# Peptides against a protein of PDB entry 7BBL, part 54

Target 1, 86 residues: chain A of PDB entry 7BBL
Amino acid sequence: IAQESLESQEQRARAALRERYLRSLLAMVGHQVSFTLHEGVRVAAHFGATDLDVANFYVSQLQTPIGVQAEALLRCSDIISYTFKP

## One batch from the design tools (peptide; made by RFdiffusion4, then SolubleMPNN)

Design b2_p15_5_s1 (from b2_p15_5, 5 letters changed)
Fold by OpenDDE base, seed 1:
Structure b2_p15_5_s1 (fold): chain B 86 residues (1-86), chain A 15 residues (1-15)
Amino acid sequence: as target 1 above (86 residues)
Amino acid sequence: SALEAELRAILAAAR
């Protein structure tokens, strides 16, 4: 029986994770999202949109330890994880 | 910290 190669299995796994990620972005549009950043810093903001190529998060009502910003741009590279209530 | 500096930069860029 022809077995799927390890490389093909890994490719499918990466594709599945990418799809889950993209679906989560769609699901959180307009919702307040809690972002976990490095050094234990947590921020909350309403999710607006992302820039898929640049990997930026366009958010509003950003609540940070140093203040609240009406609109802001978060770099995806600064984010460890996020949670939200659908 | 470096992260706090980044947050300040984010806020500055948004203003």
Scores: peptide ipSAE 0.037, ipTM 0.559, DockQ to the pose 0.038
Fold by OpenDDE base, seed 5:
Structure b2_p15_5_s1 (fold): chain B 86 residues (1-86), chain A 15 residues (1-15)
Amino acid sequence: as target 1 above (86 residues)
Amino acid sequence: SALEAELRAILAAAR
């Protein structure tokens, strides 16, 4: 039968990734998350909330080599990856 | 350092 267009396939793939991302945010609530930032920087913080459109991470107890920040904002552009235990 | 600069950028964005 006729194959789905490349554009449609790409749209479906993006939608699937977006859904997985959103579900990961829900699973992250109340957990300590390890963030990998630029230049090999790794920090840990408790996830509070995010702006879904801007992808800003509002976190607490941000642990860094230079100290602990009670509350902080991690922008998506600063984050390479994150991990947590559900 | 590069580490400090990145962290300062993060903290500045939170204010």
Scores: peptide ipSAE 0.037, ipTM 0.570, DockQ to the pose 0.037
Fold by OpenDDE base, seed 3:
Structure b2_p15_5_s1 (fold): chain B 86 residues (1-86), chain A 15 residues (1-15)
Amino acid sequence: as target 1 above (86 residues)
Amino acid sequence: SALEAELRAILAAAR
């Protein structure tokens, strides 16, 4: 029985994780999301969209420790994790 | 902190 190579298995696993990530972004649209940033900073905002390369998060009603902003742009690289209720 | 400075810049740029 021919077995799929380890490299092919890893490639499929990475592709599956990427797809799940992208689908999570779609599910976030219109919902309030809690973002965990570096140095223990946590913010909440309504998710609007990302750019084509998924490098930036366009959000609204951003609640931060230093103030609230109606609209803002968060860099994906500054975000450690996020949670939301679908 | 560097992060707070970045957040401040984000807030300022959005106004």
Scores: peptide ipSAE 0.039, ipTM 0.558, DockQ to the pose 0.036
Fold by OpenDDE base, seed 2:
Structure b2_p15_5_s1 (fold): chain B 86 residues (1-86), chain A 15 residues (1-15)
Amino acid sequence: as target 1 above (86 residues)
Amino acid sequence: SALEAELRAILAAAR
């Protein structure tokens, strides 16, 4: 079997990560998610949806140290990481 | 605070 090129290996890796990401989003729907933002900020919110083109997170009941936002948008670029229970 | 400024910036950007 021919050795797969480095470029092809990288493509497969990116595809696998993207699929995992998308499946993660589906699993998040309706669940409370903890988001880690810049400067050590952590918030929790119920995940509603995301737009695949801009990667905005549409959330509800956003709990922050300074108050609760009923509905909010979180930009992907503002999020360092997130965790949730499926 | 820096925390409040960050959160307000995020929310403002979403408007």
Scores: peptide ipSAE 0.033, ipTM 0.577, DockQ to the pose 0.033

Design b2_p15_5_s2 (from b2_p15_5, 5 letters changed)
Fold by OpenDDE base, seed 5:
Structure b2_p15_5_s2 (fold): chain B 86 residues (1-86), chain A 15 residues (1-15)
Amino acid sequence: as target 1 above (86 residues)
Amino acid sequence: SALEEELEAILAAAR
């Protein structure tokens, strides 16, 4: 049995993570999502759309510590993690 | 939705 190369294993791992990410985006459609941002800031918002290349999140009713923002853009670089109930 | 369709297409192409 030929062992899979390290690079091949890494490629499969990246592909699996990418697929999981894309599936999560599908599942987010129409749902409220909790986002963890930098400096421990947590916000909640309704998912609207995303820019697939840049991974910008277009959201509505963004609940922030200081109020609600009707429409907002969350860049991937601003987001540490997100959770939601499918 | 358009997003769902696009993501499904990407996932299908990746299989």
Scores: peptide ipSAE 0.020, ipTM 0.558, DockQ to the pose 0.090
Fold by OpenDDE base, seed 1:
Order: sequence, then C-alpha cells, then structure tokens
Structure b2_p15_5_s2 (fold): chain B 86 residues (1-86), chain A 15 residues (1-15)
Amino acid sequence: as target 1 above (86 residues)
Amino acid sequence: SALEEELEAILAAAR
C-alpha cells in the first residue's frame, strides 16, 4: 500500500490552511475585525477588501492606540492573527 | 505572510 510522504501531508495541510484563510477573508467583509499585530499592538477596523494578491487589507474606522483613521491600509505581513464575529 | 507563518507554527506545535 502506497503511503503518502510526510512532505506531501504537510503540503496538503498548508493548502487547507490557505483555503481556510481565504474563506475567512470573505467572511470578514463588512464586519469589524480585531487584529493582533507585532509588538503586542492590537487594532480594530471594519474590513473592506484586499488587493488581488492579498498583500494589503483595505479597512475603515481603524482604531489604533493613538487614534482613529477613517480609511487605512494594513499590510498582511504586519498581521499575526485576527478575530471577528460572523 | 506573518499570519500564514503563525498558522503553520500552530499546526507544527499541534503534531
């Protein structure tokens, strides 16, 4: 019986995580999202959209430790995790 | 992305 290699299993797992991530983006549209950034920074914002390569998050009402920005851009690479209520 | 890297790290720790 052919056994799937560990590398192949990990590849499938990464693909599944990527799909879950993309689906979460769709679910976030129109909702306020709490973002955890580097250095313990936490912000909240209404999710609008991403660019085609999902490199940037276009958000509104960004609540930061130093104030609120009506419209803002967050880089995906700056985001560690996020939570939201669907 | 940092988010994807964190997700992979969580997966690795869960094995």
Scores: peptide ipSAE 0.031, ipTM 0.544, DockQ to the pose 0.034
Fold by OpenDDE base, seed 4:
Structure b2_p15_5_s2 (fold): chain B 86 residues (1-86), chain A 15 residues (1-15)
Amino acid sequence: as target 1 above (86 residues)
Amino acid sequence: SALEEELEAILAAAR
């Protein structure tokens, strides 16, 4: 039987992860999200939108260890992970 | 971008 090449498998894996990521962004809209940043910093914010080209998260009511920001921009490069309840 | 196009496709499929 024909086997899928390693390159094809990797491409499918990347595509699946990309789709999963994009779906998570859609599901995130209108929800409070907990973001894990570098140095163990965790913040919570209401998700507004993303700029997929710039890789930015536009959020509101950002709760940080040192206070709350009404509106803020989080760079994807600063984010390690995020979680939210649908 | 490619990601935006894929997002649009996901949105279309979700409707």
Scores: peptide ipSAE 0.028, ipTM 0.556, DockQ to the pose 0.191
Fold by OpenDDE base, seed 3:
Structure b2_p15_5_s2 (fold): chain B 86 residues (1-86), chain A 15 residues (1-15)
Amino acid sequence: as target 1 above (86 residues)
Amino acid sequence: SALEEELEAILAAAR
């Protein structure tokens, strides 16, 4: 049987992961999200918007260890993971 | 949504 090339299989796998990521961003709109940052720091914030190209997260009511920030910017490079309830 | 449709189109073309 004709086999799909390994390169083509990897391309499809990457596309599937990208689709899953983008859909998660859309699902976060209007919800509070818990972010895990470096050094074990955890914060919670309401998701406002994101820049899909640069992966900047624009959030509100950011709860940090030292207080609450009304508006904030989180860079993707600072985020280890995030969770939320759809 | 319109945004979702646009994203799906872009991803489909990139697969």
Scores: peptide ipSAE 0.022, ipTM 0.547, DockQ to the pose 0.075

Design b2_p15_5_s3 (from b2_p15_5, 6 letters changed)
Fold by OpenDDE base, seed 1:
Structure b2_p15_5_s3 (fold): chain B 86 residues (1-86), chain A 15 residues (1-15)
Amino acid sequence: as target 1 above (86 residues)
Amino acid sequence: SALEEELERILEEAR
């Protein structure tokens, strides 16, 4: 029996993590998420969706320091961390 | 990525 290569093992591990991540995104749909952005800026918004490469977050009712935006786009690269309650 | 790991953690903690 041929032993699975290290590369194959790593590939499976990455695939498993990716699947879990995508499922977590689905769990966020319709829920308010708290985002921490650069320089300590914190915003809250209802998660709508992401694009195919999960580079952007499409949200609604974005609470910003200057007011509420009905619809908004958050770039993944601008997000330091986030939390939500499913 | 860091965000992927965070989402995974949040989902797991919520279960």
Scores: peptide ipSAE 0.039, ipTM 0.595, DockQ to the pose 0.050
Fold by OpenDDE base, seed 5:
Structure b2_p15_5_s3 (fold): chain B 86 residues (1-86), chain A 15 residues (1-15)
Amino acid sequence: as target 1 above (86 residues)
Amino acid sequence: SALEEELERILEEAR
């Protein structure tokens, strides 16, 4: 029985996670999302769009600890996790 | 939306 290499297995795992991530983005469209940022900061905002590189989140009504921003840009690198109700 | 279509395209190409 031929066994897939470790590197190949990791590649498939990353691909699966990437697909799950992209599918979540599709589900986020038009919904309010709760984002967990660094330093334990949690914010909520309506998801608008991402750039083609999926590196930035364009959101509206961003609720932060210090106030609300009508329009905002969240860098993907600043986001630890997010949750939403599809 | 354009975003949804693009993401779907990416997903399809990744398969």
Scores: peptide ipSAE 0.033, ipTM 0.611, DockQ to the pose 0.092
Fold by OpenDDE base, seed 4:
Structure b2_p15_5_s3 (fold): chain B 86 residues (1-86), chain A 15 residues (1-15)
Amino acid sequence: as target 1 above (86 residues)
Amino acid sequence: SALEEELERILEEAR
């Protein structure tokens, strides 16, 4: 019997992770999300939209340790993780 | 939404 190549397995794994990521983005719309940034910084904001090509998060009511921003742009590269209640 | 519910299920299964 034939078995799937390692490269094919990796391809499927990446596709599955990408799908889960995209689904999470869609589910985040309109919800308050907790973001963990570098140096242990944690912020909360209402998720608006993403620029998938540039990987930017457009959020509102961003609660930071030093204050609240009505509108803000978070770069995906600055985000370690996020959580929210679906 | 249905998508939110599906994500919730995925998260629950991972726990």
Scores: peptide ipSAE 0.023, ipTM 0.596, DockQ to the pose 0.045
Fold by OpenDDE base, seed 3:
Structure b2_p15_5_s3 (fold): chain B 86 residues (1-86), chain A 15 residues (1-15)
Amino acid sequence: as target 1 above (86 residues)
Amino acid sequence: SALEEELERILEEAR
């Protein structure tokens, strides 16, 4: 009887997590999202779109500690995490 | 990406 290897199990797990991430991006569209950036900076913005290949987040009404920016580009590499209500 | 990897890590830990 064929048995699934540990490597195969890990591959399936990684693929599942990748899919969940991508689906979260789709669910984020049109919603206000809270982003946690480096050095404890937190901002909120309306999510417009993302470039999966370039890893850019296009947002509007970005609320920063200094003020509101109508349009902004957030690089994925600058974002630690995010939360939103679907 | 950094965000993707971090999110995946969080999801894995919460699982």
Scores: peptide ipSAE 0.051, ipTM 0.596, DockQ to the pose 0.041

Design b2_p15_5_s4 (from b2_p15_5, 5 letters changed)
Fold by OpenDDE base, seed 2:
Structure b2_p15_5_s4 (fold): chain B 86 residues (1-86), chain A 15 residues (1-15)
Amino acid sequence: as target 1 above (86 residues)
Amino acid sequence: SALEEELRAILAQAR
């Protein structure tokens, strides 16, 4: 049985993770999401959309430790993880 | 902290 190269296996793994990520974004639409940011900061917001090229999250009702913002942009690079209930 | 400053800046944008 012919084996895939290591590079091909890694490519498939990355593609699978990317697909899971994109599907999660679709599932997030209209839901409140809890975001974990750096330094232990946690915020919650309703997911609106994302700019896949710029890597920004467009959210509403952003609840932060220092205030609430009706609409805001979260940079993907500031986000460690997120959770939500589909 | 740097993150708090960034969040403060984000909140200030709407004002």
Scores: peptide ipSAE 0.026, ipTM 0.511, DockQ to the pose 0.036
Fold by OpenDDE base, seed 3:
Structure b2_p15_5_s4 (fold): chain B 86 residues (1-86), chain A 15 residues (1-15)
Amino acid sequence: as target 1 above (86 residues)
Amino acid sequence: SALEEELRAILAQAR
């Protein structure tokens, strides 16, 4: 019985995780998303779109500890995690 | 806080 290499298994795993991530981005369009940022900061905003090449989040009605902004840009590198209800 | 400063910049830039 032929068995695929460890490298091939890892490649398939990475591809599956990438697909799940991309599908989650599509699912959150138009919904309010809770973002967890560094230093325990949590913000909420309505998801608009992402720039997959630059890894940016374009959001609206951003609620932050220091104010609310109608439209804003969040860098993916600033985000630890996010949650939303489809 | 570096993060607070970044948030402040985001809010200021959009106004």
Scores: peptide ipSAE 0.027, ipTM 0.511, DockQ to the pose 0.036
Fold by OpenDDE base, seed 4:
Structure b2_p15_5_s4 (fold): chain B 86 residues (1-86), chain A 15 residues (1-15)
Amino acid sequence: as target 1 above (86 residues)
Amino acid sequence: SALEEELRAILAQAR
């Protein structure tokens, strides 16, 4: 029985996770998304697009406790998690 | 506050 190596299994797992991530981004288009940032900060914004290579989120109507930003750039490094209704 | 500093950082990078 040909057994796939552990390295190959891990590679497939990473690829599957990447695909799931990308599909989630596509599903976010046009939706309001809740972002959890560091220090328990939570904001909501309409998802526009991402720069996948630079790992940036381009959003609009960013709702924050100190006001609304019409357009904003969120760096992935600042984001812990996000949720949205499909 | 930490919140204000984080938001300030976000606004600084906003287009």
Scores: peptide ipSAE 0.026, ipTM 0.530, DockQ to the pose 0.035
Fold by OpenDDE base, seed 5:
Structure b2_p15_5_s4 (fold): chain B 86 residues (1-86), chain A 15 residues (1-15)
Amino acid sequence: as target 1 above (86 residues)
Amino acid sequence: SALEEELRAILAQAR
């Protein structure tokens, strides 16, 4: 019997990851999120919203090493990972 | 929010 192609398997894997990502965004609403940025920089902020095309994170009460910023925009490309308590 | 609605719609379509 024929086995699913590697390309098809990869496609399903990407789709699964995308779905998990989207679900995480929904779960983030109204919660403080810890973001890990490049070069070991870590910040925490309340999640506001994001745009799917640019994938910018609109956050509030951004806690940075140099102080708290009331509102900020985090580019997805700057984010390595994030964690939060749902 | 607009984001929630959009995400919910996308996730619903994926099912």
Scores: peptide ipSAE 0.020, ipTM 0.539, DockQ to the pose 0.090

Design b2_p15_6_s1 (from b2_p15_6, 6 letters changed)
Fold by OpenDDE base, seed 4:
Structure b2_p15_6_s1 (fold): chain B 86 residues (1-86), chain A 15 residues (1-15)
Amino acid sequence: as target 1 above (86 residues)
Amino acid sequence: SVARLEAEYRALAPL
């Protein structure tokens, strides 16, 4: 029985997880997302899109501790985690 | 959570 190598199995697993992640991003479109930033800062915003390498989140109605921004760009490097309701 | 899915992907990236 020709068994797929461990490396090939891992590559397929990574690809599957990446696809699942990207599909989840599509599911976020238009939904309010809660973002946890550094130093315990939490913000909420409506998800619009990401760039091609998912380095940035383009959002609207960003609720910050000091007010609401109609449109904003969140860099993924500034984000610790995020959640949303489907 | 999307963040968890990305974390799972990152965990495999070094392999």
Scores: peptide ipSAE 0.026, ipTM 0.601, DockQ to the pose 0.046
Fold by OpenDDE base, seed 2:
Structure b2_p15_6_s1 (fold): chain B 86 residues (1-86), chain A 15 residues (1-15)
Amino acid sequence: as target 1 above (86 residues)
Amino acid sequence: SVARLEAEYRALAPL
């Protein structure tokens, strides 16, 4: 059996992680997500959709320190981490 | 964790 190249192995690994990430996004639909942003800011919002090409999260009922926003756009570059319960 | 999967993907992206 011909050994798969290192580059091909890494490509498969990245593809597998991306697929699992995307499936996790599907599982996030309709759930409240807790986001950790820069400077210790924490917000919660209901996940609506994502623009994977632009790396944006479209959310609703965004709970911020200054109030609730009905509809909002979160940029992935602003997000340190997030958690949710499937 | 979704965040972990995303971080792992980013770590592999430059390779």
Scores: peptide ipSAE 0.026, ipTM 0.598, DockQ to the pose 0.047
Fold by OpenDDE base, seed 5:
Structure b2_p15_6_s1 (fold): chain B 86 residues (1-86), chain A 15 residues (1-15)
Amino acid sequence: as target 1 above (86 residues)
Amino acid sequence: SVARLEAEYRALAPL
């Protein structure tokens, strides 16, 4: 029986992770999300949407150490992780 | 939209 190639397995794993990621974005809609950024910076904001290539997060009520920003754009490349309560 | 992208990834994931 032919074993699936390692490359094919890795491709499936990447695809699964991407799908899971996108599903998480859908689940975030309308919820406050805690974002962990580089250098230990943490912010909280209500998730609005992402752009077409999922490069940016459009958020509202962004809580930063220096105050609350009504609307903001978070670059996905700046985000290490996020958590939210569905 | 994110929903569209998710649907696309869902469709491609099994392939």
Scores: peptide ipSAE 0.023, ipTM 0.547, DockQ to the pose 0.159
Fold by OpenDDE base, seed 1:
Structure b2_p15_6_s1 (fold): chain B 86 residues (1-86), chain A 15 residues (1-15)
Amino acid sequence: as target 1 above (86 residues)
Amino acid sequence: SVARLEAEYRALAPL
C-alpha cells in the first residue's frame, strides 16, 4: 500500500479546514454576528452573504460606534475574528 | 502539522 506523502496529508488538512470554514459561513446566514476589527473596534451585524472568494461580507443592521447602518459591506481583510450563536 | 495549518488558515480567515 503506497504511503500518502506529507504534501498530500497537508493538502487534505487544508481542504478540511476550508470546508469547515465554508460550512460555518452557511451556518451564520441570518444570524447576528459579532465582529472584531482592527484597533479594538467591535461591531455586530446580521450576516447575509459573502462573495465566492470570501473577500467581502454582506451584512445588515450593522451596529457601529457611530450608529446603525442598514446595509453594509465588510472586507474580510478588516476582520480579525468573529463569533455567533447558531 | 494540522495545528500549524490551522494557524496559517486563521491568518487568512476570521475563523
Scores: peptide ipSAE 0.027, ipTM 0.597, DockQ to the pose 0.052

Design b2_p15_6_s2 (from b2_p15_6, 7 letters changed)
Fold by OpenDDE base, seed 2:
Structure b2_p15_6_s2 (fold): chain B 86 residues (1-86), chain A 15 residues (1-15)
Amino acid sequence: as target 1 above (86 residues)
Amino acid sequence: RVAALEAEYRERAPL
């Protein structure tokens, strides 16, 4: 049995994680998503789209501690985690 | 294609 190289195993693992991430982005379209940002800030918004090149989330009805924004842009670099109901 | 990816994600997502 040819043992797959460690580098090949890591490449497959990274590819699987990337696929799961992209599938999550598709599955969350039109759903309310809870985002955890830095410093314990939590927001909820309806997911609209992503800009994969700029790493942005385009969202609507963004609920923040200071009010609701009808439309907003969240940078992926500002997001620690997210959760939603599929 | 999008709907298929969404369904596959829902089936595989841990609750």
Scores: peptide ipSAE 0.022, ipTM 0.521, DockQ to the pose 0.072
Fold by OpenDDE base, seed 4:
Structure b2_p15_6_s2 (fold): chain B 86 residues (1-86), chain A 15 residues (1-15)
Amino acid sequence: as target 1 above (86 residues)
Amino acid sequence: RVAALEAEYRERAPL
């Protein structure tokens, strides 16, 4: 039984995580998403689109602690996690 | 195609 190399196992694991991430982005379309940012900041917004290469989320109706922004750009590097109801 | 990927994600999402 040829054991798969550790590197090949890691490649498959990375591919599976990437697929799951991309599927989550597709499932977010048209939904309100809750984002957890740094310093305990939580915001909610309607998901619009992502720029996968630039690592940005384009969102609408961004609910922040200081008010609602009609259109906003969230950097993926600023996002710790997100949740939504499909 | 998008709708199929969304459905598959919903089915795999932990409750």
Scores: peptide ipSAE 0.022, ipTM 0.518, DockQ to the pose 0.093
Fold by OpenDDE base, seed 3:
Structure b2_p15_6_s2 (fold): chain B 86 residues (1-86), chain A 15 residues (1-15)
Amino acid sequence: as target 1 above (86 residues)
Amino acid sequence: RVAALEAEYRERAPL
């Protein structure tokens, strides 16, 4: 029984996480998403699109503490986590 | 194809 190398196991784990992430972006289309940002800031917005290579989130109806922004760009580096109902 | 990937994600998502 050829034991799979540690490197091969790690490669499979990284590939599975990447696939799950990409599938979550597809399932997010047309839904309201809750984003957790730095400093405890939480915002809600409708997901429009993303640049898959840069991971910029193009969103609409962004609810912020100051008010609603019709269109916005969220950078992946500013996002700690997100949740949505599919 | 996109709709099939969305459906597959929903089936695998925890309730």
Scores: peptide ipSAE 0.023, ipTM 0.509, DockQ to the pose 0.072
Fold by OpenDDE base, seed 1:
Structure b2_p15_6_s2 (fold): chain B 86 residues (1-86), chain A 15 residues (1-15)
Amino acid sequence: as target 1 above (86 residues)
Amino acid sequence: RVAALEAEYRERAPL
């Protein structure tokens, strides 16, 4: 039995992580999501949509330290992590 | 198909 190459193992690991990410985007539709941003900033928003190519989150009712925005765009590059209850 | 992916994610989501 030929041992799978390290490159093939890494490719499967990346594919599995990408699948889990995409499934999380589907599961968060219509839910409030807590986002952890840089510098310890935490925000909460209702998930609307993503632009997967531009790597943006379209959200509503964005709760920030300075107030609530009815609609907002979060860049994925600004997001360290997110959590939600499905 | 979307609903099936959502359900599968919810079932596998860590509590």
Scores: peptide ipSAE 0.023, ipTM 0.518, DockQ to the pose 0.097

Design b2_p15_6_s3 (from b2_p15_6, 4 letters changed)
Fold by OpenDDE base, seed 4:
Structure b2_p15_6_s3 (fold): chain B 86 residues (1-86), chain A 15 residues (1-15)
Amino acid sequence: as target 1 above (86 residues)
Amino acid sequence: SVEALEAEYRRLAPL
């Protein structure tokens, strides 16, 4: 029986990752999220929204090492990881 | 599906 091509396997893998990401966003709605940024910087903020295509995070009450920012935009490129309590 | 998840997110998005 013919096996799925490598290219098709890669497509499925990408789709699976995208799905996993979207599910995390859904679970994030209405919760405070902790973001790990570069250089060991960790911040916490209330989830606002994201640009699904660009993956920018719009948040509020961003707790940073130097204080609280009422509203902020976190670029995907600045984020290493995030965690939250559903 | 990805499409369904994106649609769901749009419905639940706080903004």
Scores: peptide ipSAE 0.518, ipTM 0.896, DockQ to the pose 0.716
Fold by OpenDDE base, seed 3:
Structure b2_p15_6_s3 (fold): chain B 86 residues (1-86), chain A 15 residues (1-15)
Amino acid sequence: as target 1 above (86 residues)
Amino acid sequence: SVEALEAEYRRLAPL
């Protein structure tokens, strides 16, 4: 039988990663999320929304080392990882 | 599918 091309395999892999990301966003709705930022900084905030193409995070009640910010925008370039309890 | 998931998110997006 004909083998799937390397390019096709890579396309499926990228699609799988995109799907996993989107499922995580759906699960984040209505929950507090913990974000790991650069230099070991960790913050927590309530999920508001995201920009699907740019992956910016719009959040509320952002808890930072210097205080609480009512509303904030976290750029994807500032975020190393995130975790939450579905 | 990816398209279906994006559509679902847009329906649930609060902003």
Scores: peptide ipSAE 0.517, ipTM 0.896, DockQ to the pose 0.729
Fold by OpenDDE base, seed 5:
Structure b2_p15_6_s3 (fold): chain B 86 residues (1-86), chain A 15 residues (1-15)
Amino acid sequence: as target 1 above (86 residues)
Amino acid sequence: SVEALEAEYRRLAPL
């Protein structure tokens, strides 16, 4: 009996994560999102858009520890996690 | 599917 290869399993796992990610993006459209960045920094901003290839987050009203930025770009590499209220 | 979701997102894209 043939078993699914490890490589195939990993591919499915990646696809599943991608799908979950995309669903989250769809859900956050028009909502404020709380981002957890490195070093425990947390910011909140209104979701604007993303670059689906790079996962950059274009946001507005970014609330940072030192103030609010009207518009900002958050790089995927800077983001550890995010949450929002659907 | 991933493709369908991406297409949907593009349609809903705020920008």
Scores: peptide ipSAE 0.520, ipTM 0.896, DockQ to the pose 0.685
Fold by OpenDDE base, seed 2:
Structure b2_p15_6_s3 (fold): chain B 86 residues (1-86), chain A 15 residues (1-15)
Amino acid sequence: as target 1 above (86 residues)
Amino acid sequence: SVEALEAEYRRLAPL
């Protein structure tokens, strides 16, 4: 029985992850998102937009431990994970 | 597909 190459399987896996990410972004539009950052810092903000190439998150009403920022930019490299209610 | 999802997002994205 013919089998996909390892490279092809890895490509499918990467594509699946990218697809899940994109679907989450689409579902995130108009919702408040909770972000987990480094050192256990957690913030909440309303999703605005993101750069698909650089994965910068443009958000509003960012709630931080030291106050609320009307608008903010979060780099993907600073984000460990996020959750939201679709 | 990934391309279709990215296209959809680009239509919705304000930036």
Scores: peptide ipSAE 0.518, ipTM 0.896, DockQ to the pose 0.721

